# Designs tried in a protein design run: peptides against a protein of PDB entry 7AL2. Part 79

Target 1, 85 residues: chain A of PDB entry 7AL2
Amino acid sequence: YEIMLIRPKTIDDINYVVDQVLEESNPVILDLSFLEKESPANFKLAGEKIKQMRSNYGAEALLLSRCNDKNLIIIAPKGVSLVRK

## One batch from the design tools (peptide; made by RFdiffusion4, then SolubleMPNN)

Design b2_p25_3_s1 (from b2_p25_3, 13 letters changed)
Fold by OpenDDE base, seed 4:
Structure b2_p25_3_s1 (fold): chain B 85 residues (1-85), chain A 25 residues (1-25)
Amino acid sequence: as target 1 above (85 residues)
Amino acid sequence: SMESEKTIEYILERAEKLLEEEKKK
């Protein structure tokens, strides 16, 4: 698999993340800072999609870093283990 | 996992806060 890195800006980008996790089984490191700053509605949508992926498909999401210019989350499909040491 | 659940809840809580702030303006 590949590890995708994206800073989503649009709904299309959000759907791209969903496709990567669910269809391609690729972990995604996403920076939600653009949506958080520029589109609270789409930020909420992104969060809801992440929750849906966890609830319905066993994906896992972990916060990597939260600061002024980055809001980094990793989303992994069910088969990929996320381990914090 | 519990940590994953907390992460997601954090995101959604933050989103609601932002939307509430936006609504008040």
Scores: peptide ipSAE 0.684, ipTM 0.925, DockQ to the pose 0.883
Fold by OpenDDE base, seed 5:
Structure b2_p25_3_s1 (fold): chain B 85 residues (1-85), chain A 25 residues (1-25)
Amino acid sequence: as target 1 above (85 residues)
Amino acid sequence: SMESEKTIEYILERAEKLLEEEKKK
């Protein structure tokens, strides 16, 4: 599989993330900082879709880092285990 | 996992906070 890295800016980007996780079974490293700053509504939408992927498809999400200009989350499809050591 | 649940709750809580702030002005 591939690990995708994206800083989503639009709804299309959010849906791209969903496609990568659910259709392509690729983990995605997300930087949500753009949505957080520029579109709280789309930031909420992203969160809702991440929750849906966990609840309905067994995806997992972990916070990697949150600082000044970054809000990094990794989302993994059900077949990929995320472990923090 | 519990960690994943907490991560998602964090995101959604943050989103609601931001929307509330935006609602104020």
Scores: peptide ipSAE 0.682, ipTM 0.924, DockQ to the pose 0.878
Fold by OpenDDE base, seed 2:
Structure b2_p25_3_s1 (fold): chain B 85 residues (1-85), chain A 25 residues (1-25)
Amino acid sequence: as target 1 above (85 residues)
Amino acid sequence: SMESEKTIEYILERAEKLLEEEKKK
């Protein structure tokens, strides 16, 4: 698998994340800072999509860091475990 | 995992707060 990195700005970007996790089985490192600052509605949408992927497909999402203008989350598909040491 | 659940809850709670603040403007 590949690890994708993206700072989503549009709904298309959000859907791209969903496709990477569910269809390609690729973990995605997300920077949600743009949506958080520029579109609370799309920020909520992104969160809802992440919740759906967890609830329905066994994906996991963990906060990597939140500082200044960064809001980093990793979401991994089922089969790729996330471990914090 | 529970940690994943907490992470997602954080995102959604933050989103709701931002939307409320947007309504105040």
Scores: peptide ipSAE 0.683, ipTM 0.924, DockQ to the pose 0.883
Fold by OpenDDE base, seed 1:
Structure b2_p25_3_s1 (fold): chain B 85 residues (1-85), chain A 25 residues (1-25)
Amino acid sequence: as target 1 above (85 residues)
Amino acid sequence: SMESEKTIEYILERAEKLLEEEKKK
């Protein structure tokens, strides 16, 4: 698999993340800082999509960092293990 | 996982706070 990196700015970008995780089975390192600052509505939408991926497809999401205008989350599809040490 | 659940809850809670702030403006 590939690890995708994206800072989504639009709904299309959010849907791209969903496609990468669910259809392509690629983990995604996601910077939510743009949505958080520029579109709270789309930030909420992104969170809802992540929740749906976890609840319905066994994806996992972990916070990597939130500082310096970055809000980094990794989303892994089912089958890719995330371990923090 | 529990950690993943907490991460998602954080995101959604933050979103609601931001929406409330935006509504006040």
Scores: peptide ipSAE 0.685, ipTM 0.925, DockQ to the pose 0.883

Design b2_p25_3_s2 (from b2_p25_3, 12 letters changed)
Fold by OpenDDE base, seed 4:
Structure b2_p25_3_s2 (fold): chain B 85 residues (1-85), chain A 25 residues (1-25)
Amino acid sequence: as target 1 above (85 residues)
Amino acid sequence: SSLSEETINYLLERADKLLEEKKLE
């Protein structure tokens, strides 16, 4: 599989993330800082999509970093284990 | 997992906070 890196800016980008996780089974490292700053509504949408992927498909999400210009989260499809040592 | 639950809750709570702040403008 591939690990995708994206800083989503649009709903299309959010849906791209969903497709990568669910259809392509690719982990995604996403920076939500743009949505957090520019569109709280789409930021919430992204969060809800992540919640749905976990609840319905067994995806897992892990906060990697939160700072002024980054809000990094990794989303892993079911079968890819996220382990914090 | 509990870790992902915590992460997702963080995101949604943050989103709600941002939306609340925006409504106050």
Scores: peptide ipSAE 0.713, ipTM 0.921, DockQ to the pose 0.905
Fold by OpenDDE base, seed 3:
Structure b2_p25_3_s2 (fold): chain B 85 residues (1-85), chain A 25 residues (1-25)
Amino acid sequence: as target 1 above (85 residues)
Amino acid sequence: SSLSEETINYLLERADKLLEEKKLE
């Protein structure tokens, strides 16, 4: 599989993330800082999509880093384990 | 996992706060 890196700015970008996780089974590292600043509505939409992927498909999400200009999350499809040591 | 649940709850809670702040503007 591939690991995708994206800073989503549009709904199309959010749907791209969903497609990568569910259809391609690729983990995705997200920077949600743009949506957080520019579109709280789409920021919430992204969060809802992540929740749906966990609830319905067994995906997992973990916070990687939070700072002034970054909000990094990794989303892993079912079968790719996220382990904190 | 519990960590994943915590992460998702953080995102949604943050989103709700941002939307509320925008509504007050």
Scores: peptide ipSAE 0.713, ipTM 0.921, DockQ to the pose 0.916
Fold by OpenDDE base, seed 2:
Structure b2_p25_3_s2 (fold): chain B 85 residues (1-85), chain A 25 residues (1-25)
Amino acid sequence: as target 1 above (85 residues)
Amino acid sequence: SSLSEETINYLLERADKLLEEKKLE
């Protein structure tokens, strides 16, 4: 599989993330900083989509880093284990 | 996992906070 890196700006970008995780079975490293700053509504939507992927498809999410200009989350499909040491 | 649940709860809590702040503007 591939690991995708994306900083989503639109609803289309959010749906692209969903497709990568669920259809392509690719882990995605998300930078949510744009949505956090420019569209709280779409930031909430992204969070809801991540919750849905966990609840319905067994995806897992892990916070990697949060700072002034970054909000990094990794989302892994069911077959990929996320482990923090 | 509990880690994943914690991460998702953080995102949604942050989102709600941002939306409340936007209402005040």
Scores: peptide ipSAE 0.713, ipTM 0.921, DockQ to the pose 0.918
Fold by OpenDDE base, seed 5:
Formats: C-alpha cells, sequence, structure tokens
Structure b2_p25_3_s2 (fold): chain B 85 residues (1-85), chain A 25 residues (1-25)
C-alpha cells in the first residue's frame, strides 16, 4: 500500500481522503489545520467522515500532533495496525 | 481502539467549539 499525505481545503479533498482509506486501502496522514482555521463547518464534516470510517469500516485514527500551525491525524484502513510504544 | 475513540471525540468536540465561537462573534 501507499501512505498518502494531504492538507484538505475543500469538500472534494475530504472525499478524496475517504476514497483513499476505503477504496484504495491506503493510510492517510492529513493536516486539518486549514479547515480548522478557515471552515469550522468543513472541519466538523471531516471529523464526521473519520468517525463514519471507524464505525462502519473498521478504520482507526490517531492524533499525531497539534499546534497552532498543524493538526496532524493518521487514518489507517482496517488491516493496518497503529501501535503506540 | 480506545485511543482512536479518544482521537475522534477530540476532533468532534473541537469542531463544535469552533462553530459555537463563530456563531457568537
Amino acid sequence: as target 1 above (85 residues)
Amino acid sequence: SSLSEETINYLLERADKLLEEKKLE
């Protein structure tokens, strides 16, 4: 598989993330800082999509880092284990 | 996992806070 990196800015970008995780089975490292600052509505939408992927498809999400400039999350499809040592 | 549950809850809680703040501006 591939690991995708994206900083989503639009709803199309959010849907791209969903497609990568569910259809391509690729983990995604995403920076949500743009949506957090520029569109709280789309930021919420992104969170809802991540929740749906977990609830319905067994995806897992993990917060990597959060600061004023970045909000990094990794989303792994079912079958890719996320382990914190 | 519990860690994933915590992460997702954080995102949604943060989103709701931002929307409330925007509404009150």
Scores: peptide ipSAE 0.712, ipTM 0.921, DockQ to the pose 0.880

Design b2_p25_3_s3 (from b2_p25_3, 13 letters changed)
Fold by OpenDDE base, seed 2:
Structure b2_p25_3_s3 (fold): chain B 85 residues (1-85), chain A 25 residues (1-25)
Amino acid sequence: as target 1 above (85 residues)
Amino acid sequence: SSESEKTIQYLLDRADKLLEEEKLK
């Protein structure tokens, strides 16, 4: 599989993340800082989509880093285990 | 996992805070 890196800016980008995780079975490292700053509504939508992927498809999400200009999260499909040491 | 649940809850809590702040502007 591939690991995708994306900083989503639009609803289309959010749906792209969903497609990568669910259809392509690719983990995604996403930076939510743009949505957090520019569109609180779409930031919430992204969070809800991530919750749905966990609840309905067994995806997992872990926070990688928080800072002023970054909000990094990794989302992995059910078949890929995420472990923090 | 428990860690994943905490991560997702963090995102949703942050989103709600941002939306509340937006209403105040």
Scores: peptide ipSAE 0.736, ipTM 0.933, DockQ to the pose 0.870
Fold by OpenDDE base, seed 5:
Structure b2_p25_3_s3 (fold): chain B 85 residues (1-85), chain A 25 residues (1-25)
Amino acid sequence: as target 1 above (85 residues)
Amino acid sequence: SSESEKTIQYLLDRADKLLEEEKLK
């Protein structure tokens, strides 16, 4: 698999993340800083979709960091283990 | 996992806070 890196700015970008996780089975490193600052509504939408991917498809998400004007989350499809040491 | 649940809940709580702040501005 590939690890995708994206800083979503639009709903299309959010849906791209969903496709990568569910259809392509690729983990995604997601920078939510743009949505957090520019569109609280789409930030909420992104969170809801991440929750749905967990609830319905067994995806997992972990916070990586919030620094340097970034809000990094990793989302992994079912079968890819996320472990914090 | 519980950590994943907490992460997601953090995002949703943050979103709700931002939306509330936006309404107040």
Scores: peptide ipSAE 0.736, ipTM 0.933, DockQ to the pose 0.915
Fold by OpenDDE base, seed 3:
Structure b2_p25_3_s3 (fold): chain B 85 residues (1-85), chain A 25 residues (1-25)
Amino acid sequence: as target 1 above (85 residues)
Amino acid sequence: SSESEKTIQYLLDRADKLLEEEKLK
């Protein structure tokens, strides 16, 4: 599999993330800082999509880092284990 | 996992806070 890196700015970008996780089975490292600052509505939408992927498809999401300029989350499909040590 | 659930809840709580702040403006 591939690991995708994206800083989504639009709804199309959010849907791209969903497709990568569910259809391509690729983990995605997200920087949500743009949506957080520019579109709280789309930021919420992204969070809802992540929740749905967990609830319905067994995806998992973990916070990597949060700074002033970055809000980094990794989303992994069910077949990829995320372990924090 | 419990950690994943906490992460997702953090995102949603943050989103709701931001939306509330927008309403106040």
Scores: peptide ipSAE 0.735, ipTM 0.932, DockQ to the pose 0.908
Fold by OpenDDE base, seed 4:
Structure b2_p25_3_s3 (fold): chain B 85 residues (1-85), chain A 25 residues (1-25)
Amino acid sequence: as target 1 above (85 residues)
Amino acid sequence: SSESEKTIQYLLDRADKLLEEEKLK
């Protein structure tokens, strides 16, 4: 698999993330800082889709870092273990 | 995992806060 890195700006980008995780089984490192700042509605949408992926497909999401210009989350499809050491 | 659940809840809580702030402006 591949690890995708994206800072989503649009709904299309959010859907791209969903496709990568669910259809391609690729982990995605997300920077949600753009949506957080520019579109709270789409930021919420992203969160809801991440929740759906966890609840329905066994994906897992972990916060990597949050600061003024970054909000980094990793989303892994089921079968890819996320381990914090 | 519980960690993942907490992460997701953080995101949703943050989103709701942002939306509320936006609405009040």
Scores: peptide ipSAE 0.733, ipTM 0.932, DockQ to the pose 0.907

Design b2_p25_3_s4 (from b2_p25_3, 14 letters changed)
Fold by OpenDDE base, seed 4:
Structure b2_p25_3_s4 (fold): chain B 85 residues (1-85), chain A 25 residues (1-25)
Amino acid sequence: as target 1 above (85 residues)
Amino acid sequence: SKLSEETIEYLLKRAEKLLEEEKKK
């Protein structure tokens, strides 16, 4: 698999993330800082999609870092283990 | 996992806060 890195800006980008996790089984490192700053509605949508992926497909999401210019989340499909040591 | 659940709850809580702030403006 591949690890995708994306800073989504649009709904299309959010759907791309969903496709990568669910259809391609690729982990995605998300920077949600753009949506957080520019589109609270789409930021909420992204969060809801992540919740749906966990609830319905066993994906996992972990916060990597949050600062002024980055809000980094990793989303892994069910087959990829996320471990914090 | 619990950690994943907390992460998602953080995101949704943050989103609601942002929307509330936007609504007040």
Scores: peptide ipSAE 0.718, ipTM 0.932, DockQ to the pose 0.906
Fold by OpenDDE base, seed 2:
Structure b2_p25_3_s4 (fold): chain B 85 residues (1-85), chain A 25 residues (1-25)
Amino acid sequence: as target 1 above (85 residues)
Amino acid sequence: SKLSEETIEYLLKRAEKLLEEEKKK
């Protein structure tokens, strides 16, 4: 698999993340800072999509860091475990 | 995992706060 990195700005970007996780089974490192600052509605949408992927497909999400203009989250498909040591 | 649940809860709570602040503007 591949690890995708993206700072989503649009709904299309959010859907791209969903496709990568569910269809391609690729972990995705997200920087949600743009949506957080520019579109609270799309920020909420992103969160809802992540919740849906967890609830329905066994994906997992983990906060990597949140500082200044960064809001990094990794979401992994089922089969790729996220472990914090 | 619970850690994942907490992460997602954080995101959704943050979203709610942002939308609420947007209404104040």
Scores: peptide ipSAE 0.719, ipTM 0.933, DockQ to the pose 0.873
Fold by OpenDDE base, seed 3:
Structure b2_p25_3_s4 (fold): chain B 85 residues (1-85), chain A 25 residues (1-25)
Amino acid sequence: as target 1 above (85 residues)
Amino acid sequence: SKLSEETIEYLLKRAEKLLEEEKKK
């Protein structure tokens, strides 16, 4: 698989993330800092879609980094295990 | 996993806070 890195700015970008996880089975390193700052509505939408992917498809999400200008999360499809040690 | 649930909860809670702040403006 590939590991995708994206900082989404639009709804199309959010849907691209969903496609990568569900259709391509690729983990995605997601920087939500743009949406958090510029579009709280789309930030919420992204969170809702991540929740849906977990609930309905067994995806997992893990917070990697959080600071003033960065909000990094990895989203893994069901076949990829995320382990914290 | 529990860790994943907490991550998602954080995101949604943060989103709610941001939207509430927008309404105050």
Scores: peptide ipSAE 0.719, ipTM 0.932, DockQ to the pose 0.890
Fold by OpenDDE base, seed 1:
Structure b2_p25_3_s4 (fold): chain B 85 residues (1-85), chain A 25 residues (1-25)
Amino acid sequence: as target 1 above (85 residues)
Amino acid sequence: SKLSEETIEYLLKRAEKLLEEEKKK
């Protein structure tokens, strides 16, 4: 698999993330800082999509960092283990 | 996992706060 990096700015970008995780089975490192600052509505949408992916498909999300205009989350599809030591 | 659940709860709670702040403006 590939690890995708994206800082989503639009709904299309959010849907791209969903496709990568669910259809392509690729982990995605998300920077949500743009949505957080520019579109609270789309930021909420992103969170809802992530919740749906976890609840319905066994994806997992992990907060990596939130500082310096970055809000980094990794989303892993089912089958890719995320472990914090 | 519980860690993932907490991460998602953080995101949604943050979103709600941002929307509330935006509503006030």
Scores: peptide ipSAE 0.719, ipTM 0.933, DockQ to the pose 0.906

Design b2_p25_4_s1 (from b2_p25_4, 12 letters changed)
Fold by OpenDDE base, seed 5:
Structure b2_p25_4_s1 (fold): chain B 85 residues (1-85), chain A 25 residues (1-25)
Amino acid sequence: as target 1 above (85 residues)
Amino acid sequence: SMRYIYLEEDPSLKEFEEFEDELLK
């Protein structure tokens, strides 16, 4: 699989993340810092999409970093398990 | 079958549920 790193700026970017997780079965590392600052509405939308993927499609999500103006979340599709070492 | 992503232990790691309120409020 591929691991995608993206800092979404638009709704199209958010939909790209959904496609990567649900259609391509690729984990995605999200940097939500742009949306958090520039578009509270799209920030909330991104959160709703993550929740939907977790609730309806068996995706897992974990906060990787919340420091130095970073907001990093990894989203793993069903079939890819996140394991803490 | 299941595949795995291993994350080295880090104090900043936390479950999404602990962060969900920040995204959905």
Scores: peptide ipSAE 0.440, ipTM 0.841, DockQ to the pose 0.918
Fold by OpenDDE base, seed 3:
Structure b2_p25_4_s1 (fold): chain B 85 residues (1-85), chain A 25 residues (1-25)
Amino acid sequence: as target 1 above (85 residues)
Amino acid sequence: SMRYIYLEEDPSLKEFEEFEDELLK
């Protein structure tokens, strides 16, 4: 599999993340810091999409890091398990 | 079958639910 790192800026980017997780079965590391700053509505939408993938498709998600201009979340599709070492 | 991503333990790692209020507020 491929691990995608993306800092989404648009709804198209959010949908791209969903496609990567659900259609391509690729884990995605998201930096939501742009949306958090520039679009509260799309920031919330991204969160809702993550929740939907977790609740309906067996995806897992963890907050990796939060600091200035960084809001990192990993989303793993069903079939790729996140394991704490 | 199943594949794995191993994450080195760190206090900053949080379950999504702990951060959900920040995303969905």
Scores: peptide ipSAE 0.492, ipTM 0.869, DockQ to the pose 0.929
Fold by OpenDDE base, seed 1:
Formats: sequence, structure tokens, C-alpha cells
Structure b2_p25_4_s1 (fold): chain B 85 residues (1-85), chain A 25 residues (1-25)
Amino acid sequence: as target 1 above (85 residues)
Amino acid sequence: SMRYIYLEEDPSLKEFEEFEDELLK
């Protein structure tokens, strides 16, 4: 698999994340810092998509970093398990 | 077959479920 890094700015970027996880079965490291600052609506939309992937498609998610200008999440598709050391 | 990603755990970070609640407000 490939691990994709993205900092989404638009709805198209959010849908790209969904495609990577659900269609390509690639884990994604997601930086939500832009949406959190610039688009509360799309920030919420991203959260809804993550919830849907977790609830309906067996995706896992973990928070990697949370501070000023950082909002990093890793999302793993079904078949790739996130293991805490 | 199942594949794995190993991550260092940071106890200062809250669980994703708690963060998800913030996302969805």
C-alpha cells in the first residue's frame, strides 16, 4: 500500500481522501488545519466523511498531532490495522 | 492478508472519538 499525505482545502480534496481510503485502500495522513481555520462547514463535512468511513466501511482513525496550525489524523482502510506501540 | 501500521502512542492526545465530537459540532 501507499500512505498518502494531504492537507485538504476544498470539497474535492475531501472526496479525494474518501477515494484513497475506500477505493484505493490506502492509508491517509490528513492535516485538517486549513479547513479548521478557513471553512467550518467543510471541516464538519470532513468529520462526517471520517465518521462514515469508520462506521460503515471498517476504517480506523487515530489523532497524531493537535496544536496550533496542526490537526493531523491517520485514517486506515479496512485491511490495514493501526497498532499503538 | 492483514497489514499493520505501528504508531508511537502519545498519552497527551485524546482518543479520536473525543476529537470526532469536536469535528462534528
Scores: peptide ipSAE 0.399, ipTM 0.824, DockQ to the pose 0.742
Fold by OpenDDE base, seed 4:
Structure b2_p25_4_s1 (fold): chain B 85 residues (1-85), chain A 25 residues (1-25)
Amino acid sequence: as target 1 above (85 residues)
Amino acid sequence: SMRYIYLEEDPSLKEFEEFEDELLK
């Protein structure tokens, strides 16, 4: 697999994340800080997509970093397990 | 087959469930 890093800014970016996880089976490191600040609607949409991937497709998600200007999440597709070491 | 990503233990790491409500509000 490949690990993607993306700071989504548009709905197309969000859909790209979904495609990477569900179609390509690639983990994605997401920086949601742009959406959080610039588009509450798309920020919520991103959250909904992550929830859907977790609930319906066996994806795992972990918050990597959360502060005032950072919002990093790793989302792993089914078949790639996140393990705390 | 199952693959793995290993993450060092860190108090900053938390499961998405703790953050989900903030994303979805």
Scores: peptide ipSAE 0.492, ipTM 0.871, DockQ to the pose 0.921

Design b2_p25_4_s2 (from b2_p25_4, 11 letters changed)
Fold by OpenDDE base, seed 5:
Structure b2_p25_4_s2 (fold): chain B 85 residues (1-85), chain A 25 residues (1-25)
Amino acid sequence: as target 1 above (85 residues)
Amino acid sequence: MMREIYLPEDPSLKDFEEIEDEFLK
């Protein structure tokens, strides 16, 4: 499988992330730093999409880094487990 | 069979539930 790294800037980017996780079963490393700063509405939308993927589709989500200019979250589709080791 | 992504044991890593409220601000 592929691991996607993306820093979304638009709603289309957010929806593409959802498609990668749910349709392609690819984990995504998501940098939300742009949306958090430039579009609070889309930042909130991104959070809602993550919640939906977790609640309805068995995705896992974990904060990787939160500091300065970084807001990194990994999202794993059902079938890919995040393991601390 | 579940595939696995290994992450370091780091206390700074947090489950999404722990940060969920930040998306509501």
Scores: peptide ipSAE 0.673, ipTM 0.914, DockQ to the pose 0.868
Fold by OpenDDE base, seed 2:
Structure b2_p25_4_s2 (fold): chain B 85 residues (1-85), chain A 25 residues (1-25)
Amino acid sequence: as target 1 above (85 residues)
Amino acid sequence: MMREIYLPEDPSLKDFEEIEDEFLK
């Protein structure tokens, strides 16, 4: 599999993340710092999509880094396990 | 066989469930 790294800025970017996880079965490292600062609506949308992928498709999501200027999350599709080691 | 991504045992790492309210409010 491939791991995609993206800092989404638009709804199209958010949907691309969903496609990568659900259609391509690729993990995604997501930087939500732009949306958090610039678009509350799309930031919320991104969160809803992550929740949906977890609830409906067995995806895992984990916060990698959080500070004032960073918001990094890894999303893994079903079949790719995130393991603390 | 299930594939794995290994992450450090770091207490600062949090499951999305722990922080989802920050995204959905």
Scores: peptide ipSAE 0.672, ipTM 0.913, DockQ to the pose 0.882
Fold by OpenDDE base, seed 1:
Structure b2_p25_4_s2 (fold): chain B 85 residues (1-85), chain A 25 residues (1-25)
Amino acid sequence: as target 1 above (85 residues)
Amino acid sequence: MMREIYLPEDPSLKDFEEIEDEFLK
């Protein structure tokens, strides 16, 4: 399987993340720092999409790193388990 | 068989539910 990395800047990028997780069954490492700074509306939308994937499709998501210019979240589709060791 | 991604046991790693309120503003 593939792990995708993306720093979304547009709604199309957000939808690309959704497609990777739900349609391609690929985990995504997501940097939300651009949206957080430049588009509160799309930052909120990204959060809503993550919530939906978790609630409706069995995805897992957790924060990897949070600092000044970094907001990294990993999203794993159903069938890929995030394991802490 | 379930595929797995291994992450360190680090308290700075947080489940999304712990931070989701940050997306509401």
Scores: peptide ipSAE 0.674, ipTM 0.914, DockQ to the pose 0.858
Fold by OpenDDE base, seed 3:
Structure b2_p25_4_s2 (fold): chain B 85 residues (1-85), chain A 25 residues (1-25)
Amino acid sequence: as target 1 above (85 residues)
Amino acid sequence: MMREIYLPEDPSLKDFEEIEDEFLK
């Protein structure tokens, strides 16, 4: 499988992430820093999509890093487990 | 068999539920 790294800027990018996780079963590392700064509405939408993937499809999501220019979240589809080691 | 991604033991790592309010406000 592939691991995607993406910094979404549009709704299309957000939906592409959802497709990668749910349809392709690929983990995604998201940098949400652009949306956080430039589009509060789409930042909220991204959060809602992450919540939905967790609650409805068994995805896992974890904050990797948070600073001024980074808001890094890893999303793993069901079948890929995030393990602290 | 389930695939695994290994992450460091770092207290700065947070489950999404811990930070959800920052996204949904």
Scores: peptide ipSAE 0.670, ipTM 0.914, DockQ to the pose 0.882

